# Peptides against a protein of PDB entry 5EIB, part 347

Target 1, 366 residues: chain A of PDB entry 5EIB
Amino acid sequence: VDLEPGTMDSVRSGPFGQIFRPDNFVFGQSGAGNNWAKGHYTEGAELVDSVLDVVRKESESCDCLQGFQLTHSLGGGTGSGMGTLLISKIREEYPDRIMNTFSVMPSPKVSDTVVEPYNATLSVHQLVENTDETYCIDNEALYDICFRTLKLTTPTYGDLNHLVSATMSGVTTCLRFPGQLNADLRKLAVNMVPFPRLHFFMPGFAPLTSRGSQQYRALTVPELTQQMFDSKNMMAACDPRHGRYLTVAAIFRGRMSMKEVDEQMLNVQNKNSSYFVEWIPNNVKTAVCDIPPRGLKMSATFIGNSTAIQELFKRISEQFTAMFRRKAFLHWYTGEGMDEMEFTEAESNMNDLVSEYQQYQDATAD
Target 2, 366 residues: chain A of PDB entry 5EIB as posed
Amino acid sequence: VDLEPGTMDSVRSGPFGQIFRPDNFVFGQSGAGNNWAKGHYTEGAELVDSVLDVVRKESESCDCLQGFQLTHSLGGGTGSGMGTLLISKIREEYPDRIMNTFSVMPSPKVSDTVVEPYNATLSVHQLVENTDETYSIDNEALYDICFRTLKLTTPTYGDLNHLVSATMSGVTTCLRFPGQLNADLRKLAVNMVPFPRLHFFMPGFAPLTSRGSQQYRALTVPELTQQMFDSKNMMAACDPRHGRYLTVAAIFRGRMSMKEVDEQMLNVQNKNSSYFVEWIPNNVKTAVCDIPPRGLKMSATFIGNSTAIQELFKRISEQFTAMFRRKAFLHWYTGEGMDEMEFTEAESNMNDLVSEYQQYQDATAD

## One batch from the design tools (peptide; made by RFdiffusion4, then SolubleMPNN)

Design b2_p30_2_s2 (from b2_p30_2, 15 letters changed)
Fold by OpenDDE base, seed 5:
Structure b2_p30_2_s2 (fold): chain B 366 residues (1-366), chain A 30 residues (1-30)
Amino acid sequence: as target 1 above (366 residues)
Amino acid sequence: SAIREELKAERAKRLEERRRKEELERLLEE
């Protein structure tokens, strides 16, 4: 789905364009102009019914509908505005189904779009209320991985989206292969989300290796485990050492010893025990899938529910507040039918979420 | 407004970067 036809033509002409049904391409003509309000209340609102018709048709064709997965950007107008409108409408029609998102967070390092903090804050407000699981994929973290770890001098959207694709493939492994931990979306939510509002995940992937170092790197379970828990491998721009893990899932792929995986996972937990909450028993889950990803002998994917995710929301909130106090660009949103109160409500809800994460970070077992 | 033109120009740039990426991914799969 896009409010611009050119994006759909790109997807259709792409190497995988033929895997999608032609009738499932829904697109507008005008685009959202990087404006959340255009995506949510005007141009997106005109298109949403056509998208819902496709969603209903595909849902009816499912043998067992678990829920929905949305991939969107929070910096743009379409992914943020129309994406959150679609989430709201799907939640209204399917209240008992899991809503899962891959939400790409904006960064000033990647985009010069001045209104991204508004689009992101307005989106996070909707995600807090209307999603069950949200993978936070931060363009700042992706850029830093590309530049520092992968040694790319000029990271492109191409390089960033490759990391997104690897992460999405990793976190969905248990859903795609039978007999795995978290084999369904609801079971994932039960294991990963101890408190309903605290459903924002920090994903990570290993191995991350520069092209120049690939030939010298041995892939071992200890190295994968160490890299997977390294703050530099997190796809969200948060340091896990500044918070505490509520829950963790680790997904190993490839032919490896389960015993060695369990030993390394125990060792990393013991070494980092100060970064886990002590009052949630068995809060680390491990899965091993014998099927490696394409081009790798083995990999590990990390899913962390950490109170350190508040750093991401604080960054967005600070940028939002700096613009909103000046009423910068507000006329573009109010001209699409928004009230300034909606901005204040969204900011308040995001700040409440930050406060909730901090409360659980500071909580001790009595 | 000048800002709408700037937003359109940024969109066009992002679309072109996405196209270049898809082309690069094709070249890497080939």
Scores: peptide ipSAE 0.000, ipTM 0.271, DockQ to the pose 0.016; fails the geometry check
Fold by OpenDDE base, seed 3:
Structure b2_p30_2_s2 (fold): chain B 366 residues (1-366), chain A 30 residues (1-30)
Amino acid sequence: as target 1 above (366 residues)
Amino acid sequence: SAIREELKAERAKRLEERRRKEELERLLEE
């Protein structure tokens, strides 16, 4: 789904374009112009019914519908505005199904789109209310991984999207292979989300290795485990050392000893015990899938529900507040039929979310 | 479009429901 036809044509003509049904390509003629309000109230609102018709058709064709997965950017107008509209409408029609998102967070280091803080804040407000699970994929963190870890001098969107795709493949491993931990979206939510509003995850993937070092790097369970818990490996721009993990899931892929995985997972928990809440028992879950990802002997994917994720929301809030106090660009949104009140409510709800994370960070077992 | 007005009305209703909840929570804390 896109408001721009050119994006859809690129997907259709791409190497994987044939795997999608032609009728499932729903697109507009005019883009959202990086405006959440165009995505949510105008251009996106005119297209949403056509998307919902496709969603219904595909849902009816499912033998066992678990829920929905959306991949979108929160910085643009289509992914943010229309994406959150679609989430809202799907939640209304399917209230008993899991809503999962891969939400790409904007960063001024990666994009020059001045209104990204508005689009992100307005989107987060919707995600807090209408999703059950949200993987926070931060363009800033992806850029830093590409530059620092992968040693890419000039990271491209292609390089960032490669990390996103690896992460998405990793976190969905348990859904694609039967008999695994978190084999369904609901079980994942039960294991990862102790409090309904605190459903924002910090993802990570290992191994991440520069092209020059690939030939010299052994892929071992200890190295994967160590990299997966490294603050520099997080795909959200927050430091897990500044917060506490509420819950963690680790998904290992490849032929490895389950005993060795369990030993290394215990060791890393003990080493990082200060970064876990003590009052949630059995808050680390581990899965092993014998099938490695393509081109790797083994991998590990990390899913962290950490109170440190508040750093991401604080960054967005600070940028939002700096713009909103000046009423900068508000006429672009109000002209699409938004009220200034919606901005203040979105800001308030995001600040409340930050306060909730802080409260649980400071909570003791007593 | 009729769809735009319906979406605005539905959102306005959700905002009002949230305000009522927040007001009720404040009244229960007093």
Scores: peptide ipSAE 0.025, ipTM 0.468, DockQ to the pose 0.153; fails the geometry check
Fold by OpenDDE base, seed 4:
Structure b2_p30_2_s2 (fold): chain B 366 residues (1-366), chain A 30 residues (1-30)
Amino acid sequence: as target 1 above (366 residues)
Amino acid sequence: SAIREELKAERAKRLEERRRKEELERLLEE
């Protein structure tokens, strides 16, 4: 789905364009112009019914519908505005189904779009209320990984999208292969989300490889485990050492010893015990899939529900506040039928979320 | 479009419900 036809043509002409039904390509003509309000109230609102018709048709064809997965950007107008409209409408029609998102967080290091803090804040407000699970894929973190870790002098969207693809492949491993931990979206929510509003995940991946790196040296299980818990491998620009893990899932892929995985996971938990809450029992889950990713002998994917995720929301909030106090570009949103109060409500709800994370960070076992 | 007006009306209702809740919370703190 897009408000611009050119993106759909690129997907259709791509190497995997044939895996999608032609009738499932729904697109607009005018775009959102990086405006959340155009995506949510105007251009997106005109297209949403056509998308819902496709969603209903595909949902009726499912033997067992677990829920929905949305991939979207929070910086643009289509992914943020129309994406959150679509989430709201799907939630209304399917209130008992899991809503899972891969939400790409904006960064000034990656995009010159000045209104991204508005689009992100307005989107987070919707995601807090209408999603059950949200993977925070932060363009700040992706850029820093590409630049610092992969030593790419000029990171491209292709480089960032490679990391996104690796992460998405890692976190969906248990859904795609039978007999694994978190084999369905509901089990993932039960294991990862102890409090309904605190459903924002920081993903991580090891080994970190560029698209051109054909021969990655086979890592050991200890090296994978160490890299997976390293703050430099996190796809969200947060340091886990500045917060506490509520829950963790680790997904290993490749032929390895389950005993060695369990030993290394226990060692990492013991070494980092100060960074876990002690009042959530069995809050670390491990899965091993014998099937490695394409081109790798083994990998590890991390999913963390950490109170350190508040650093990401604080960054967005600070950028938002600096613009909103000046009423910068507000006329672009109000002209599409928004009220200034909707901005204040979105900011307030995001600040409440930050306060909730801080409360659970400071909580001790009685 | 009819959809735009419906979305505006639903949001206006949510905003009004939230204002009423915040006003009630202020009245309970006094």
Scores: peptide ipSAE 0.020, ipTM 0.454, DockQ to the pose 0.221; fails the geometry check
Fold by OpenDDE base, seed 2:
Structure b2_p30_2_s2 (fold): chain B 366 residues (1-366), chain A 30 residues (1-30)
Amino acid sequence: as target 1 above (366 residues)
Amino acid sequence: SAIREELKAERAKRLEERRRKEELERLLEE
């Protein structure tokens, strides 16, 4: 789905364009112009019914509908505005189904779009209320991984999207292969989301290796475990050491010893015990899939529900506040039918979320 | 702390409520 036809043409002409049904391409003509309000109230609102018709058709074709997965950017107008409109409408029609998102967080290092803080804040407000699980894919973190870890001098969107794809493949492993822990979206939510509003995940992937070092890197369970818990491997721009893990899932892929995995996972928890809440028993879940990802002998994917994720929301909130106090570009949103109160409500809800994470963090200090 | 025990109890309640929903959904699919 897009409000711009050119995106759909790019997907259709791409190497995987034939995987998607032609009738499942729903697109507008005018775009959102990086404006959340155009995505949510005007251009997106005109297209939403056509998307819902496709969603219904695909839902009816499912033998067992678990829920929905949305991949979107929170910086742009379509992904943020129309994406959150779709989430709201799908939630209204399917209130008993899981809503999962892969939400790409904007970064000033990657995009020069000045209104991204508005789009992100307005989106986070909707995600807090209408999603059950949100993977925070932070362009800040992706850029830093590409530059610092992968030694890419000029990271591209292709390089960032490669990390996103690897992460998405990792976190969905249990859903795609039989006999796994967290084999459905609801089980994942039960294991990962102790408190309904605290459903924002910090994903991570291992191995992350520069091209020059790839040939010298040993892929072992200890190395994967160490890297998976390294703050530098997190796809969200927050330091887990500044918070506490409420819950963790680790997904190992490849041929390895379950015993060795369990031993290393226990060792890393014990070594990092100060970064876990003590009052949530068995808050680390481990899965092993014998099928490695393409091009790797083994990998590990991390899913963390950490109170440190508040650093991401604080960054967005600070940027939002700096713009909103000046009413900068606000007329672009109000001209599409938004009220200024919606901005204040969105800011308030995001700040409340930060306060909730902090409360649970402080509860571990006593 | 008293806060930790309260939060633990709240978590346990929410997990149980979710488990009950999953069980009901499974029974409806059978």
Scores: peptide ipSAE 0.013, ipTM 0.284, DockQ to the pose 0.012

Design b2_p30_2_s3 (from b2_p30_2, 13 letters changed)
Fold by OpenDDE base, seed 5:
Order: structure tokens, then sequence, then C-alpha cells
Structure b2_p30_2_s3 (fold): chain B 366 residues (1-366), chain A 30 residues (1-30)
């Protein structure tokens, strides 16, 4: 789905464009112009019914509908505004189904779009209420991985999207291979989300290796485990050492010893015990899939529910507040029929979410 | 668009409702 036709032509002309049904391409003509309110209330609202018709048709074709997965950007008007409108409409029609998102967080290092803090804050408000699981993929973290770890001097959107694709492939492994831990979306939510509002995940992937060092890198379970828990491998721009893990899932892929995986996972928990909450028993889950990813002997994917994710929300909130106090660009949103109070409500709800993460970070076992 | 005009109408209705609620709360405090 897009409000711009040119994006669809790029997908169709891509190496996998033929895997999608032509009738499932829904697109507008005018775009959202990086405005959340255009995506949510005007241009997106004109297109949403056509998207819902496709969603209903595909849902009816499922033998067992578990839920929905949305991939969107929170900085742009289409992904943020229309994406959250679509989430709201799907939640209304399917209240008993899991809503899962891959939400790309904006960064000033990657985009010069001045209104991204508004689009992100308004989106987070909707995601808090209307999603069950949200993978936070931060463009800042992706840029830093590309530059520092992959040694790319000038990271491109293609380089960032490669990391997103690897992460999405990793976190969906258990859904694609029956008999694994978290084999369905509801089971993932039960294992990862101890409190309904605290459903924002920091993903990570290993191995991440620069082109110049690929030939010298051994792929071992200890090295995968070490890299997967390294703060520099997190695809959300927060340091896990500044918070506590509520829950963790580790998904190993390839031929490896389950015993060695369990030993390394126990060792990393023991070394990092101060960074886990003590009052959630068995909060680390491990899965091993014998099928490696394409082009690798083995990999590990990390999913962390950490109170350190509040650093990401604080960054967005600070940028939002600095713009909103000046009433900068508000007329672009209110001109689409948005209420100025929706900005204050969204800011408040995001600050409440930060406070909830801090409360559970500071909580001790009584 | 018709949708934009409808949204602008709904916004004005909400702004007027909130202003009435604020006026009622102020009258209850006086």
Amino acid sequence: as target 1 above (366 residues)
Amino acid sequence: SEIREENLKKRKEREEERRREEEEELEELL
C-alpha cells in the first residue's frame, strides 16, 4: 500500500515483484507529503476502504488467521498516518486477532524531514493502544550499524533496508517453521509481553560483518551469542545497559548443538544478570531452527523487551516538544481536519509509556 | 475534498464542545 504510485512500480520491477498478487497493490496518486494528518484523515482515508477490501479477501482465504503484520515508517505521512489508520480499522474489525508491526523510527541522521517528530509521536500514540507487538527498527541504529560495524562510509536506504530484511526474516523464523518456540503470534505475545502497553521490542541480528572481514570471521555459537547481546547490534537506538530486560527471545538458525546454545545463553544471562528483572521467572526464551538463512552457516536473532527502549521514546518526545512549543507547522495538520489536542494527547500517552517503563525498571522483587 | 471538509467540520464541533465544557467547569468553580 502506498499513496504514491512510483513506489509500487519499484516493487513490481524488483527481483521479487511477481510474488505479490497484482490485485493486492493498492495505491493513491497524491501522496501524503510527509504529513501524518494527510495519511490519517484525508488522502489515506480516501484509500483505506480499498485496502480493507483486500485485507478482508486475504483474511477469508486463510485457513487459520492468527493476525496481521504491518511494515511502515513512522517518519513519513503514508506509513505513519495511513498505516496507523489501517491498524485502527483492522483492530475494529478483528479485535481478537494479533496486530504485529515492524515500525521504522525516524532519525535526523537519515532524513531532513522536519515534521518527523510529529509523525512519530502521533504514530506511537496509536501503536500503544492498537498493537499487540511492535518491533522498533530505528533508522539511527541502522545507520550506526552500517557505518561502524559494516564499515560503509556512506550508508544508503538500500543498506538500511538490507538490515530490516535480515531482521524480519530472523524474527519470523518461528512463525515459518512449525514446532518452534513462539510458533504463532499469540504465543509470541504471551512470552514477550508481560504488560499489555509494554509491547515494544528492540530487535538484533548476528552475524553482522563488514565485507572486508567476512573471510576472517568464524561463525560459532559463542560469537553469535556475544554479538547478539552487544548494544552495538541493537536495531533500536538504546543501550540495554541503561535499562532492564523484561523478556528476551533468542532465535538461532543453522546446524548447532542445542547443549552449546543453552550453555552460552546461560552464560550471557549470568554475565548480564543486573540487566534482567529478577521478578519475571524464565524470562529468556531460546529457539533453534536447523535451517540456516540464505548465504550463512548460522545466525542468531534477538528480540528484547527492555525498559531501555524509553531512550528511543525520550529522543522523539524531546524533538516533538521543541517543535510543538513553537507551534511549528501545526497548520499543515489542522488544515487536514486534525485537532491540536491530539498532539497533546499523543505526547501525554508517550510520556506515560516512558514512566511505565521506568516504574518496572526500578521495581524489585518483594 | 469532501472528506477534508467533513473533518474540518468535525474539528470545529469538537473545539466548540471543549469550549462549552471549559465554560461549564469555570461556571461550577465561580
Scores: peptide ipSAE 0.088, ipTM 0.616, DockQ to the pose 0.908
Fold by OpenDDE base, seed 2:
Structure b2_p30_2_s3 (fold): chain B 366 residues (1-366), chain A 30 residues (1-30)
Amino acid sequence: as target 1 above (366 residues)
Amino acid sequence: SEIREENLKKRKEREEERRREEEEELEELL
């Protein structure tokens, strides 16, 4: 789905364009112009019914519909505005199904789109209410991984998208292979989301290795475990050491000892006990899949529900507030039929979410 | 960065395309 035909033509002509049904390409002509309101109330609203018809058709073809998975950007107009409109409409039609998202967070280091803080804030407001699970993928964290860890001098969108693809492959491992922990979206939500509004995850991946050092690196369970919990391997631009983990899932892939995995997972929890809440029992889940990723002997994927994610929302809120107080570019949104109150409601809900994370960070076991 | 330059280029191309479409729609209305 896109509001621009050129993006769809790029996907269709790409190396995987033939894996999608032609009738499942839904696109507009005018685009969203990086405006959330165009995505949500005008251009996107005209296209949404045709997308819902495809969603219904594909849903009816499923033997057992668990839920939906959306991949979108929160900085643009289409992914943010139309993406959240689709989430709302799908939630209305399928209230008992899991809504899962991979949400790419904007960064001023990667994009010059001045209105990204508005698009992100308006999107997060919708995601708080209408999603069950959201993987936060921050373009700043991806860029920093590419530059600092992978030693890429000039990171490209191809390099960023490679990290996203590896992470998405990792977190979906349990859904794609039988007999695993979190084998369905609902079990994942039950294990990862102790409080309904606190459903934003920090993904991470190991191994992350520069091309020059790949040949010399042994891949061991201790090294994967240590790297997976390193703040530098998080795909969200927040430091887990500034918060507490509510829940964690670790997904190991490849031929390894389950006993060694359990020993290393216990060791990392004990070393980092101050970074976990003490009042949620059995809050770390571990899965092992014998099938490695393509080109690796073994990997580990991290999913963290941490109160440190509030740093991400605070960054967006600060940027939003600095623009909104000046009414900068506000007429671009109000001209598409938005009220100024919707901006204030979205800011308020994001600040409430930050306050909720802080409350659970400061909570002691009674 | 190359990413920033690419985004700036794509944005300008889209702004120019929209302006041409708006000019064509205005010419059809006249």
Scores: peptide ipSAE 0.000, ipTM 0.308, DockQ to the pose 0.019
Fold by OpenDDE base, seed 4:
Order: sequence, then C-alpha cells, then structure tokens
Structure b2_p30_2_s3 (fold): chain B 366 residues (1-366), chain A 30 residues (1-30)
Amino acid sequence: as target 1 above (366 residues)
Amino acid sequence: SEIREENLKKRKEREEERRREEEEELEELL
C-alpha cells in the first residue's frame, strides 16, 4: 500500500514483485506530502476502504488467522498517518487478532524532513493504543551501525534497508519454521509483553561486520552472543545499560550446539544481571533454528523489551516540543481537519509511556 | 474532498466543546 504510485511500480518491477497478487497493490495518486494528517484524515482516508477490502479477502483465505503485520515509516505521511489509520480500522474489525508492527523511527541524520517529530509522536500515540507488538527500528541506530560498525562513509537507504530486512527475517524465523519458540504471534506477546502498553521492542542482529573484515571473522556462538547484547548492535538508539530488560528473546540460526548456546546465554545474563529486572521470572527465552540465513553460516537475532527504550521516545519528544511550542507547521495538519489538541494528547501519552518505563525500571522485588 | 470537509466540521465541534468545558471549569473555580 502507498499513496504514491512510484513506490508500487518499484516493488512490482523488483525481483520479488511476482510474489504479490496484482489485486493486492493498492495505491493513491497524490501522496501524503510528509503530512500525518493527510495520511490519516484525507488522502489515506479515501484509500483505506480499498485496503480493508483486500485485508478481508486475504484474511478469509487463511485457515488460521493469527494477526497482522505492518511495516511502515513514522517519519513520512503515508506510513505514519495512513499506516496508523489502517491499524485502527483493522483493530476495530479484528479486536481478538494480534497487531504487530515494524515501525521505522525518524532521525535528522537520515532525513531533512522537518515535520518528522510530529509524524512520529502522532504515530506513537496510535501504536500505544492499537498494537500488541512494535519493533522499533530506529534510523538513528541504523545510520550509526552503517557508519561506525559497517564502516560505510556515506550510508544509503539501501544500506539501512538491508539491516531492516535482516532483522525482519531474524525475528520472523520462529513464525516460518515449525517447532520453534514463539511459533505464533500470541506466544510472542505472552513471552515479551508483561504489561500491555510496554510493547515496544529493541531489535538487534549479529553478525554485523564490515565488508573488508567479513572474510577474516570467525562466526562463533560466543561472538554472536556478545555482539547481540552489545549496545552498538541495537537497532534502536538507546543504551540497554541505562535501563533494565523486562523480557528478552534470542533467536539463533545455523548449525550449532544447543548446549553451547544455553551456556553462552546463561553467561551473558549473569554478566549483565544488573540490567535485568529480578521480579520477572524466566524473562529470557532462546530459540535455535538449524537453517542459517542466506549468505551466513550462523546468525543471532535479539528482541529486547527494555526500559532504556524511553531514550528513543525522549529524543522524539524533545524534538516535538521544540517545534510545537513555536506552533511550527501546525497549519499543514489543522488544514486537513486535525485538532491542535491531538498533538497535546499524543505528547502526553508518549510522556506517560516514558514515565511507565521509568517506574518499572526503578521497581524492586517485593 | 467530502472527507476533508467532514473532518473540518468535527474539528470545529471539538474546539467548541472544549471551549465550553474550559468556561464551565472557570465558572466552578470562581
């Protein structure tokens, strides 16, 4: 789905364009112009019913519908505005199904779009209420990984999207291969989300290796485990050492010893015990899939529910507040039928979420 | 669009409702 036809033509002409049914390509003509309100209230609202008709048809064709997965950007108008409208409409029609998102967080290092803090804040407000699971894929973190770890002097959207695709492939491993941990979206929610509003995940992937060093790197279970828990490998721009893990899932892929995985996972938990909450029992889950990703002998994918994710929301909130206090660009949103109060409500709900994460960070076992 | 006109109506209704609530809260404080 897109409000711009050009993106759909790129997908259709791509190497995988034939995997998608032609009738499942729903697109607008005008785009959202990086405006959340255009995506949510006008251009997106004109298109949403046509998308819902496709969603219904595909849902009826499922033998067992678990839920929905959305991939969207929170900086743009289509992904943020129309994406959150679509989530709301699907939630209304399918209240008992899991809503899962891959939400790309904006960064001034990646995009010059000045209104991204508004689009992100308005989107986070919707995601808090209408999703069960949200993978926070932060363009700030992706850029820093590309530059610092991968040694790319000028990271491209292609380089960032490669990290996104590797992560998405990693976290969906358990859904695609039988007999794994979190074999369905509901089990993932039960294992990862101890509190309904605290469903924002910090993803990570290992190995992250520069092209020049890739040939000389041994891939071992200890190295994968160490990299997966390194703050520099997190795809959200927060330091896990500034918070506490509520829950963790680790997904290993490739031929390896399950015993060695369990030993390394125990060692990393013990070494980092101060960065876990003590009052959630068995809060680390591990899976091993014998099938490696394409081009690698082995990998590890990390999913963390950490109170450190508040650093990401604080960054967005600070940028939002600096613009909103000046009433900068508000007329672009209010002109589409949005109320100025919806900005204040969205800011408040995001600040409440930050406060909730801080409360659980400071909580002790009774 | 018809949708934009409807949303602009709903916004005005919410703005008028909030103004009434703020006026009522101010009257209760006096």
Scores: peptide ipSAE 0.075, ipTM 0.624, DockQ to the pose 0.954
Fold by OpenDDE base, seed 1:
Structure b2_p30_2_s3 (fold): chain B 366 residues (1-366), chain A 30 residues (1-30)
Amino acid sequence: as target 1 above (366 residues)
Amino acid sequence: SEIREENLKKRKEREEERRREEEEELEELL
């Protein structure tokens, strides 16, 4: 789904364009112009019914509908505005189904779009209420991984999207291969989300290796485990050492010893015990899939529910507040039928979410 | 077009309602 035809043509012309049914390509003509309000209230609202018709048709064809997965950007107008409208409408029609998102967080390091903090804040407000699980994929973290770890001098959207794709493939492994931990979206939510509003995940993928060193690196379970828990490997721009893990899932792929995985996972938990909450028992879950990802002998995918995720929301909130106090660009949103109150409500709800994460970070076992 | 006009109308209605509430609160304080 897009409000611009050119993006859809790129998907159709791509190596995977034939995987999607032609009739499932729903697109507008005018775009959202990086305006959440155009995505949510005008251009997106004109298109949403056509998307819902496709969603219904595909849902009826499912033998066992678990839920929905949305991949979107929170910095743009379409992904943020229309994406959150679509989430709301799907939630209204399918209240018993899991709503999962892969939400790409904006960064000034990647995009010069001045209004991204508004689009992100307005989106986070909707995601808090209308999703069950959200993978926070931060363009800042992706850029830093590309630059520091992958040794890319000029990271591109292609390089960032490669990391996103690897992560999405990793976290969905348990859904695609039977007999694993978190084999369905509901089990993932039960294992990862101890509190309904605290459903924002810090993903990570290992191995991340520069092109020049790939041929010399022996992939081992200890190296995957160590990299997966490294703060520099997180795909959200947060330091896990500044917070506490509420829950963790690790998904290993490839031929490896389950015993070695369990030993390394225990060792990393013990080494990082100060960064876990003590009052959630058995809060680390591990899965192993014998089927490696394409082109790798083994991989590990990390899913962390950490109170450190508040750093991401604080960054967005600070940028939002700096613009909103000046009423900068508000006329672009109010001209699409938004109230200034909706900005204040979204800011408040995001600040409440930050406060909730802080409360659980500071909570001790009595 | 119609959706924008409807949303702009709803916005004005909310702005007028809030202004009335603020005026009523001010009258109660006086």
Scores: peptide ipSAE 0.029, ipTM 0.503, DockQ to the pose 0.934

